# Peptides against a protein of PDB entry 7BDX: the designs that were tried, part 140

Target 1, 212 residues: chain A of PDB entry 7BDX
Amino acid sequence: EMGAAACTLLWGVSSSEEVVKAILGGDKALKFFSITGQTMESFVKSLDGDVQELDSDESQFVFALAGIVTNVAAIACGREFLVNSSRVLLDTILQLLGDLKPGQCTKLKVLMLMSLYNVSINLKGLKYISESPGFIPLLWWLLSDPDAEVCLHVLRLVQSVVLEPEVFSKSASEFRSSLPLQRILAMSKSRNPRLQTAAQELLEDLRTLEHN

## One batch from the design tools (peptide; made by RFdiffusion4, then SolubleMPNN)

Design b2_p17_3_s2 (from b2_p17_3, 13 letters changed)
Fold by OpenDDE base, seed 5:
Parts: C-alpha cells; sequence; structure tokens
Structure b2_p17_3_s2 (fold): chain B 212 residues (1-212), chain C 212 residues (1-212), chain A 17 residues (1-17)
C-alpha cells in the first residue's frame, strides 16, 4: 500500500518538467529505472496465475511506474536519459507488450505505448525501438487488441515510424508486406473519433509513401 | 526495494515548494499521510525484535517518509495541511519519539524532530503539539539521547515553545519544575558548535523569562 | 541540435493519473 501511494504521488508530480529534471539530476535515477523494469516484468509474469484484480495495490504501483516512465519520456532530457542510460527498461517494455494477450492489462499497455511514443520523439529512441527484434510483428500483435485506446496508441507509434524516412526505409519492405491494412481501414470507420482520425491520418501518410 | 526507491525520489523532489503544492493539491494527499503514519508506526514496532539493519530497504523507506513530512512541513501550506488535516500523523510522530529508546533509530528521530520543529513554525501547529499529553516529559526523554543531532533538534523545538508566550505560559510551571538544566548546561559546553550555540541561546532565552 | 523530431505533438503525452 505505502509504496503504491508514494509511487502514485511521484507519478502525479512527474508531469512537471522540473520534477523530471530533479529526478534525473540525482544519483538514484539509474537504479530507479533499472528496478522499475524488473518490477514491471515481475508483475506481468505474475498475471498468468491469479487474476490480480485491476484495483490491487500492485497493479496501481505498476501503473504509476509506467506513468512515471511516460512523463519522463515526455521531456527532452528524459528521453535522452532513457535512450542513453536505461535501454534495458525500453527492451523490457517492448517484451512485456509482446507477452500480454489481447484484452489483458489494457491500462498498462496504454501507458507503456505512451512511453514508447514519447521515446520515439527522440530520433535515437525511435531508431532503438524500431531496430529491436520483432518490433513490426509486435505492432500488429498490439493492433489486434479489442481496446480502442490500445489501438490508438499503436497507430500513433506506427505513424512516428512512418514519418521518419531514415527509420521507415530500413523497415519498409517488412512493413508493407505485413501491414494489417484491413484492420486499419476498419479503425478509420470507428465510432471513437480519436481512433478514427489516427487511422485516417496513417492511411493518408501510407498513401503518400506509396506514390513517392 | 521499488517502493523505497520511489519514496526516496519523492523525498528528494519534495524539497521544492512547487512539488509540495502539487502533492497537497491532489486528492491523494490525505490518504498518503494517513498511511505514512501507519507505516512509520509499524516500522518502530518491528524494531524490538530483529535488528533491522540500518541499511534495510524498509529503514530507507521510513526515512524517506519522514523526510517527505519534514519537507512538507517546511512550507506554509504544508504546515497548514498537516495541522488541519493530518493531526493523527503528528500524534504518531510524538508517540514514536516516545517509544524509541536513547540511541535507537537516531536518523529517524532527527527527521521526526525536524518535522515537528517545522510544524512549530505555525502557531496552530505549536499549540497542537505542545498541548499533546506528555509533551514536556517527551522533550526531556529525547534530550537524554547520547546523539548530539537528536539533542540539537530537541533544543530547537524547546526554543520554539519558549519563544511563544501564549504557548509557554500554559506550560511554564511544568516546564520550570522539570527542566533538565544541568543537561542543557552540559550541552552549552559541547564540542559540537551547533549544539553548543543552541544550548547557549536557549539558556539566554530562559534567563530572560525568569527576569520578566 | 535537438535530437527531438518535429512531431504533431512537440510535447510528449503526459500520462494523467
Amino acid sequence: as target 1 above (212 residues)
Amino acid sequence: as target 1 above (212 residues)
Amino acid sequence: ISEDRKLVDEIGVEARE
């Protein structure tokens, strides 16, 4: 309980850039993010057994950790730190997104995808995650999720890749050959306006790349 | 481990007034400080058995909690919050300071005394803690500690009481009758310059009150 | 040179509690 409460407060205040700078300026940042990855991994590995109620202190704790990572990655210095010094955490997030089944741990998936999207704002970050083994299959796996918010954040991450020629060129063949076009087209007809817009924009971006 | 790491980061960033305001402006502040008191109490109760190594994650966690309370109490809005909404935490801190033996948990005592001193800057806070049952005996119990830093923070808290006529007048009879004058005189001869100064100043303040 | 790309959201998405 207390750990979750403290972590939740830290999550809330980590929305401030000054707080992110203070966290990263300390000597404890490296250790914190290392343990964060391990804790998130342990949580996901525990899910195969007892349906840990979504409202458990452990779940809330892991959500707060993922929220902190997201908020750190929202800041330029935070992205640079994660990409240079906490790559194992990024690898862990990618692995955990692959380990989770469709409909499983939706809130955690959303937060992890938000963190990866934020990391993808940094060119080194985008290169690092996109060069990770199985990254493209992972995107399509995640896009099979029934949750509209998961799918929205996947589409945003896909768009980040597509809009970077240096990165997209390396993956273009695999991307085009495996693209779940029918799924994205279905999302462009979603009743969720955010999902609809994201799918439409991505389809437009993809069409532009086919003509160039 | 992870809880202690998160709490330690929160402690570090709580030195900022803006972070304190952000913590207190959220809906989770009340719950956090309630659980803080319970966690600190549980820790102190656990000490009678296994010598929890000073370097345990649990010890570090409780130190961080006490540090957060201290930093919150360093800010005017934080003092007002603690005095109005978290009195149980203040009662817990007073109780735990009484439950700890001389030389036991020195670091925690120092942090708790620092928090009480900060609370004493607020007149409501000073009134509240000084009107707590056994407050004067508690001060003398704490002043028997062999640790110079514990004694320093006790002397500072005593000075806060002595310098407030409205508060001191209520306790003056008990205070004068039980004052460990020889102990304070010994501290005024300490090789620790901070302790020496604090003891000298308090002795001067007390002499001024005897002549009025 | 900002290693940050000019995306539509120049500011990373905040995870709101």
Scores: peptide ipSAE 0.203, ipTM 0.829, DockQ to the pose 0.042; fails the geometry check
Fold by OpenDDE base, seed 4:
Structure b2_p17_3_s2 (fold): chain B 212 residues (1-212), chain C 212 residues (1-212), chain A 17 residues (1-17)
Amino acid sequence: as target 1 above (212 residues)
Amino acid sequence: as target 1 above (212 residues)
Amino acid sequence: ISEDRKLVDEIGVEARE
């Protein structure tokens, strides 16, 4: 209980850039993000057995941790910190996104995808995550999720890759050969306006890249 | 581990007034401070058996909680919140200060005394804590501590009572009859300059009150 | 891609209900 409450408060206040700077300016940041990855991994590994109630203290704790990571990654210095000093956490997030089944832990997936998207704003971060083994298959695995918010954040991450020529050029062949075009086209017809727009924009970006 | 790390980060960032306002502006503040009191109480109750190593995750967690309370109480709106909405926490802190033996959990005592001192800057807070049953005996119990920092913060709290005529008038008889004058006089000769000064100032304030 | 999209503010608010 208390840990989840404290972590939830930390999540709430970490929306401030000054708080992110304060978190990162201390000597405890490295340890914190290391333990964060381990805690998130332990939680996801525990899911294959007992359906931990979504409202458990443990779930709330992990959601708050993912929220903190996202808030840190929302700031330029936070992205730089994560990419330089917390690559294991990024690897863990990528792994956990692969370990989770479609429809499983939707809120956590959204938070983790938001964090990866935020990291992808940093060129080093984008390079790092996109060069991760199985990254492209992971995107398609995640895009198979029935949840519109999960799919939205996947599309945003895909767009972040597509819009960076230096990164996209390395994966362009795999990307083109495996692209779930029919799925993206279906999303462009979504009733969710955010998902619809994101899918439409990505389709336009992809068309632009095919004509260049 | 993770809870203590998160709480320690929250403690660090709670030194900001804006962070305190963000903590208090949420609907979770009441629950957080309620659980804080319970967590601190559970920790202190666990000490009578196994000497929990001072470096335990649990100890670090409780220290961070006490630090957060102190930082919240350092801000005017935080004091008002604690006095209005977290009286149980104040009662718990007073109780725990009584339950701890001289020399026991010195760092925690210091943090708790700092929080009470900060609360005592608020007139309502000062009234509330000073009207607590056994408050004057508690001050003398705490002032018997061999630790100079504990004694310093006790003297500051005593001074906060003495400097408020409306509060002091109610306890003046008990205060005068039980005052450990010899102990305070000994502290005025301390090698610790902060303790020496605080004891000297309190002796001057007490003399002023005896001549009025 | 606007750097300023603090994406968490929306989910942080939704996770409070």
Scores: peptide ipSAE 0.040, ipTM 0.827, DockQ to the pose 0.160
Fold by OpenDDE base, seed 2:
Structure b2_p17_3_s2 (fold): chain B 212 residues (1-212), chain C 212 residues (1-212), chain A 17 residues (1-17)
Amino acid sequence: as target 1 above (212 residues)
Amino acid sequence: as target 1 above (212 residues)
Amino acid sequence: ISEDRKLVDEIGVEARE
């Protein structure tokens, strides 16, 4: 209980750039983000056994941790910190996104995807994430999720790759051969306006890249 | 482990007025400070059974909680919040200060005393604390502590009462009859310069009040 | 020097509670 409450407050105040700078300016940031990854991993591994109610204190604690990572990555200095000093956490997030089944821990998936998208704003971060083993298959696995918010954030991450020619060119062959075009086309007709727009924009970006 | 790390970061960033305002501006502040009191109480009650190493994760977690309360009370809006909306936490801190033996949990005692001193800057807070049952006996119990920092913060809290005539006049009879004058005189000769100064100033303030 | 890319949405997404 108390851990979840404290971490939730830290999540709330981490929306401030000055708070993120204060977190990172301390000597404890490295340890904190290392333990964060381990805690998130332990939580996901525990899901195979116990029907942890999604609203449990443990779930809320892990959501707050993922929220903190997202908010740190929302700021330039936070992205630089994660990419330079907390790559194990990024590897953990990628692994956990692969370990979770479609429809499992949807809120956590969304937060983790938001954090990866934010990291992808940094060119080093984008390179690191996109060069991770199984990255493209992971994106398509995540696009099989029935949840519109999961799919939306996957499409945004895909767009982040597509909009960087240096990164996209390295994976272009695999990307083109495995692209779930029918799934993206179905999303472009979604009743969710955000998902619809993101799918349409990605399809336009992909068409532009085929003609260049 | 993770709870202590998260709460320690929250403690660190709570030194900012803007962070305190963000904590208090949320809908979760009341619940957080309620659970804080319960957690601190549970920790102190656990000390009678297990030799909890003072450097345990649980100890660090409780220190961070006490630090957050202190930092909230360091700001005018934080004092007003605690005095108006979290009086149970103030009662808990007073109770826990009584439950701890001399030399027991010295760091926690210091943080709790600092929080009470900060609250005492607010006239409503000073009135509330000083009117708590057993307040004056509690001050003398705490002045029996062998730790110079504990004694220093007790003397500062006593001074906060003495400097407010409206509050001091209500307790003046009990205060004068129970004052550990020999103990305060011994502190005025301490090798600790902060303790020495605080004891000398308090003795001067008390002499001024006897002649008025 | 921030190695941030010029994206349409250069602002990181905040995770709000």
Scores: peptide ipSAE 0.185, ipTM 0.838, DockQ to the pose 0.041
Fold by OpenDDE base, seed 3:
Structure b2_p17_3_s2 (fold): chain B 212 residues (1-212), chain C 212 residues (1-212), chain A 17 residues (1-17)
Amino acid sequence: as target 1 above (212 residues)
Amino acid sequence: as target 1 above (212 residues)
Amino acid sequence: ISEDRKLVDEIGVEARE
């Protein structure tokens, strides 16, 4: 109970740049993000057993942790910290996104995808994520999700890769050969305006890349 | 482990006024401070059994909670919030300070006394604390502590009462009749310069009140 | 020196509770 409440408050205040700087300015940041990854991993591994109620204190705690990572990654200095000092956490997030089935832990997936998107604003972060083993298959696995928010954040992450020629060139062949074009086209007709727009923009970006 | 780490980070960042405002601006502040009091109480009650290692994750967690309360009370809006909306927490802190023996949980006592001192800067807070049952006996119980930091913060809290005529007048008879003058005089000769100064100032304030 | 990319959306998305 108290742990979840405290972590939730830390999540809420982490939306401020000054709070992110304060988190990172302490000698405890490295340990905190290390334990964060371990805690998230332990939680996801526990889901295969008892259907832990998504509304449990444990779930709320993990959501808050994922929210904190996202908010840290929302700030330039936070991205730089994660990319330089917490690569294991990024690896863990990528792993957990692969371990979760379509429709499973949707809120956690969204938060983790948001964190990866934010990290992808950093050039080193984008390179690190995109060079991760199985990254492209992971994107398509995640794009098979029935949830529109999951799909939206996947499309945004895909766009971040596509908009960086230095990164995209390394994976362009695999990307083109495996692209779930019919799925993206279906999303471009979604009733969700955010998903619709993201899919349309990505299709336009992809068309531009095929003509160059 | 993770709970203590998260709460410790929240403690660290709560030293900022902006973070205190963010904590209080959320809809979760009331619940958080309610659970904080309960958690601190549960911890202190657990000490009578197993000698919980003061370096445990649980101890660190409770220290962080007490630190957060202190930092919230350090800011004007935080004092106003605690005094208006978290009086049960103030009651709990007063209770726990009475339950702890001299030399027991010194660090926690210091943090709790610091929080009460900070609350005492608010006139309503000072009134609320000083009108609490057994407040004057509690001050003398705490002043019997062998620890100089505990005694320092007790003397500062006593000074806050003495410097407010509206508050002091209500308790002046009890205060004068029970004052451990020999103990305060001994502290005015302490090798600890902070304790020495605080005891000297209090003795001067008391002399001024006897002449008026 | 921030190694942020010049993206249209250079602003990180905040996760709200």
Scores: peptide ipSAE 0.187, ipTM 0.839, DockQ to the pose 0.042

Design b2_p17_3_s3 (from b2_p17_3, 11 letters changed)
Fold by OpenDDE base, seed 4:
Structure b2_p17_3_s3 (fold): chain B 212 residues (1-212), chain C 212 residues (1-212), chain A 17 residues (1-17)
Amino acid sequence: as target 1 above (212 residues)
Amino acid sequence: as target 1 above (212 residues)
Amino acid sequence: VDEDRKLVAEIGVEARE
């Protein structure tokens, strides 16, 4: 209980850039983010058996951790820190996104995807995650999620790849060959306006790349 | 491990006034501080049997909690919050300070005393803690601690009482009758310059009150 | 321009800064 409460407060205050700088300016950040990955992994591994209630202390703790990672990644120095010093955490997030079944732990997936998206704003971060083994298949796996919010954040991450020529050129062949075009087209007709717009924009970006 | 790490980071960032405002501006603060008292109490109760190593995750967690309380109490709105909405926590801190033996959990005592001192900066806070049952005997009990840093923070808290006429007048008789004058005089000769100065200043303040 | 794309995870609210 207390750990979840403390972590939730830390998540809340981590929306401030100054707080992110304070977190990273100490000697404790490395240890914190190392343990974060392990904790998130342990939680996901525990789900294979018991339907852990979404409102459990454990769930709230992991959500707060994912929120903190997201908020750290929202800041330039935070992205730099994650890519330089917390690669294992990024690898763990990618793994966990693959381990979770469609519709499973939707809120956690959203937060993890938000964190990866924020990391992808930095070219070094984008290179790192996009060069991860199975990254493109992972995106399509995640895009099969029934949740519109998960799909929205996947599309945003895909857009980050597509909008960066240096990154996209390396994976363009695999990307084009495996692109779930029908799924993206279906999303462009979603009742969720955010998902609809994101899918439309991505389709436009992809058309622009085919003509170049 | 993760809880202690998160709480330690929260402690570090809580040195900022803006972070304290952010902690208190949410709906989670009440729950956090309610659980804080319980967690600290549980820790102190666990000490009666096993010499919990000072470097344990549990110890670090409780130290971070006490640090957060201190940093919240350092801010005017934080003091107001604690006195209005977290009286049970203040009562718990007073109780724990009484339950701990001389020389036991020195670091925790220091942090708890710092928090009470910060609360005592506010007249409402000072009234609340000074009107607590056994407060004056508690101060003398704590002043028997062999640790100079504990004693220093006790003397500061005593000074807060003495310097506030409205508060001191209510307890002046008990205070004068039970004052460990010889102990304070001994502290005024301490090799610790901070303790020496604090004891000297308090003796001067007390002399001023006797002549009025 | 790229900083405007960042996502902030708020408790219960997704905010774009």
Scores: peptide ipSAE 0.180, ipTM 0.831, DockQ to the pose 0.122
Fold by OpenDDE base, seed 3:
Structure b2_p17_3_s3 (fold): chain B 212 residues (1-212), chain C 212 residues (1-212), chain A 17 residues (1-17)
Amino acid sequence: as target 1 above (212 residues)
Amino acid sequence: as target 1 above (212 residues)
Amino acid sequence: VDEDRKLVAEIGVEARE
């Protein structure tokens, strides 16, 4: 209980750039983010057994961890730290996104996708994630999710890849051959305005790339 | 492990006034500080059984909690919050300081005494602590500690009482009748310069009060 | 670096874009 409460407060204050700098300026950041990955992995592995109540202290704790990672990645120095010093955490997030089934742990998937999206703002981060084994299949696996927020953040991550020619060129063949176009077209007609807009923008970006 | 790491980071960042404001600006502050008191109490109660390794994750977690309370109390809005909305936590800290033996959990005693000292900067806080049952006996119990840092912070808290006429007048008779003068005089000859100075200053303040 | 694209994850609140 106390751990979840403390970690939730840390999540809340991590929305501040100065707090992110303070977290990273300490000598404990590396250890913290290492244990973060391990803790998230242990949590996801435990989901196959007991129906962990989504509102458990453990769930809230892991949500807070994912939120902290996202907020750290929202700041330039945080992205630099994650990409340079916490690559194992990024690998873990990618793995866990693959391990979760469509519709499973929606909130956690959203937070993890947000963290990866923020990391993708840095070219070095985008290169690292996009060059990860199975990245393109993972995007489509995640895009099969019934949840609109999951799909929204997947589309944003896809857009980050598409908008960076140096990254997109490396995977363009695989990307084009596997693109779930019908799914994206369906999302462009979503009642969720954010999802609708993201799908429309991505379709426009893709059309622009086909003409070049 | 993860809880202690997260709480330790929260402790580190709580040294910032803006972070304290962010902690208190959230809707979770009340719950957090309530659980903090309970957690500290549970820890102290567990010390009578197994020799908890002072370096355990649990010990580090509780040290971080006490550190957070101290840092919150270091800020004006934090003192106001503690004195208005977390009095049970202050009561718990006073209780735990009484439950700990001389020489036991020195680091925790120091942090708790620092928190009370910071609260004593606010007149409302000083009134609340000084009017707590057994406060004067507690000061002398703590002043019997062999640790110089514990004694230093006790002397500072005593000074906060002595320097506030409205507070001191209420307890002046009890204070004068029970004052461990020989102990304070011994501290004024300490090799620890901070303890020596604090004891000398307190003796000067007390002499000034005897002449008025 | 388009820092304006960053997402902040808030507790119980929709992520601020």
Scores: peptide ipSAE 0.186, ipTM 0.830, DockQ to the pose 0.126; fails the geometry check
Fold by OpenDDE base, seed 2:
Structure b2_p17_3_s3 (fold): chain B 212 residues (1-212), chain C 212 residues (1-212), chain A 17 residues (1-17)
Amino acid sequence: as target 1 above (212 residues)
Amino acid sequence: as target 1 above (212 residues)
Amino acid sequence: VDEDRKLVAEIGVEARE
């Protein structure tokens, strides 16, 4: 209980750039983010067989950890830190996104995807994530999720790849051959206006790339 | 482990006034400080029979909690919050300071005393603490501690009472009758320069009060 | 670097479906 409360407060204040700088300026940042990845991994492994009460202290704790990672990645120095010094955490997030079934731990998936998206704002981060083994299959696996917010954040991450020619060129063959076009077209007709817009924009970006 | 790490980071960033305002501006502050008191109490109760490894994750977690309380009390709005909305936490800190034996949990005692001292900067806080049952006996119990830092922070809290005539007048009879003068005189000869100075200043303040 | 694209994870902004 107390751990979840403290971590939730840390998550709340981590929306500030100055707080992110203070977190990273300490000698404990590396250890904290190393243990963060392990804690998130342990949590996901514990879901194998338990009907997770999404409102449990454990769930809230892990959500707060994922929120902190997201907010650190929202800041330029935070992205640089993660990509240079906490690559194991990024690898863990990619792994956990693959391990979770469609519809499982939706909130955690969204936060993890938001963190990866923020890391992708930096070309060095985008290169690292996109060169991860199984990255393209992982995106399509996640797009099979029934949750509109999961799909929205996957589309945003796909867009980050598509909008960066240096990254897209390296995976273009696999990307074009495996693209779930029917799924994205279905999303472009979604009643969720954010999902609809993101799917339409991605389809336009993809059409532009086919004509160049 | 992860809880202690998160709480330690929250402690570190709580040195900022803006972070304290952010903590208090959330709807979770009351719950957090309520559970904080309970957690500190549970920890102190668990010491009955265990040789506490002072470096344990549990110890670090409780130290971080006490540090957060201290840093909240260092800010005017934080003092106002504690005195208006978290009196149970202040009562718990006073209780725990009484429950701990001389030489036991020195670091925790220092942090708790620092938090009470910060609350005493505000006249409303000073009145609340000094009107607590057994406050004067508690000060003398704590002055029996072999640790110079514990004694230093007790002397500072005593000085806060002595320098406020409205507060001192209410307890002056008990204070004068029970004052451990020999102990304070011994501290005025300490090799610790901070303790020596604090004891000398308090003796001067007390002499000034006897002549008025 | 398009800093305007960043996402901040706010507590409670995720719509409870």
Scores: peptide ipSAE 0.208, ipTM 0.831, DockQ to the pose 0.105
Fold by OpenDDE base, seed 1:
Structure b2_p17_3_s3 (fold): chain B 212 residues (1-212), chain C 212 residues (1-212), chain A 17 residues (1-17)
Amino acid sequence: as target 1 above (212 residues)
Amino acid sequence: as target 1 above (212 residues)
Amino acid sequence: VDEDRKLVAEIGVEARE
């Protein structure tokens, strides 16, 4: 209980850039983010058998951790820190997103995708993520999720790849050959306006790239 | 491990007034401080048998909690919050300070005393603490500690009482009758300059009150 | 441009910075 409460408060205050700088300015940040990855991994591994209640202290704790990572990645110095000093955490997030089944741990999946999207704002971060083994198959796996919020955040991450020529050019062949175009087209007709917009924008970006 | 790391980071950032405001501005603050008191109490109760290593994750966690309370109490709105909404936590801190033996859990004792001192900056807080049952005996119990830092923080809290006429007048008879004057005089000759100064200042304040 | 893309995760709130 106490750990979850403390971590939730830390998550809440981490929306501030100054708080992120304070977190990273200490000698404890490296250890914290190392343990964060391990904790999230342990949680995901524990799901294979028992219906963990989404409202458990453990779930809330892991959500708070993922929220903190997201908020750190929202800040320029936080992205730099993650890409330079916490690559193992990024690798863990990518791995966990691959290990989770469609519809499984949706809230955590959303938070992890938000963190990766924020990391993708940095060219160095985007390069690192996109060069991860199995990244493109992972995107399509995640896009198969029935949850609209998961799909929204996947589309945003895909868009980050598409909008960066240096990254897209490296994987353009694999990307085009495996692109779930029908799935994206279906999302462009979604009743969820955020998902609809994201899918439409991505389709426009893709059309622009085919004509260039 | 993770809980202690998260709480330590929260402690570190809580030195900022803006972070304290952010902590208190949410709907989670009340729950957090309620659980904080319980966690500290549970820790202190666990000490009666086993030498808990001062460097354990549990110890570090409790130190971080006490540090957070101290930093909250350092801010005007934090003092107001504690005195208005977290009186149980203040009562818990007073109780735990009474339950701990001289030389036991010195670091925690110091942090708790610092928090009470900060609360005492607010007249309402000082009134609340000083009107707690057994407060004066508790001060003398704590002043019997062989640790110079414990004694220093006790002297500061005593000074806060002495410097507030409305508070001091209510307990002046008990205070004067039980005052460990020889102990304070001995501290005024301490080799620790901070302790020496605090004891000297308190003795001067006490002399001023006897002549008025 | 980069600031407008940022996502902040809050308790129950998703905010774009």
Scores: peptide ipSAE 0.180, ipTM 0.830, DockQ to the pose 0.122

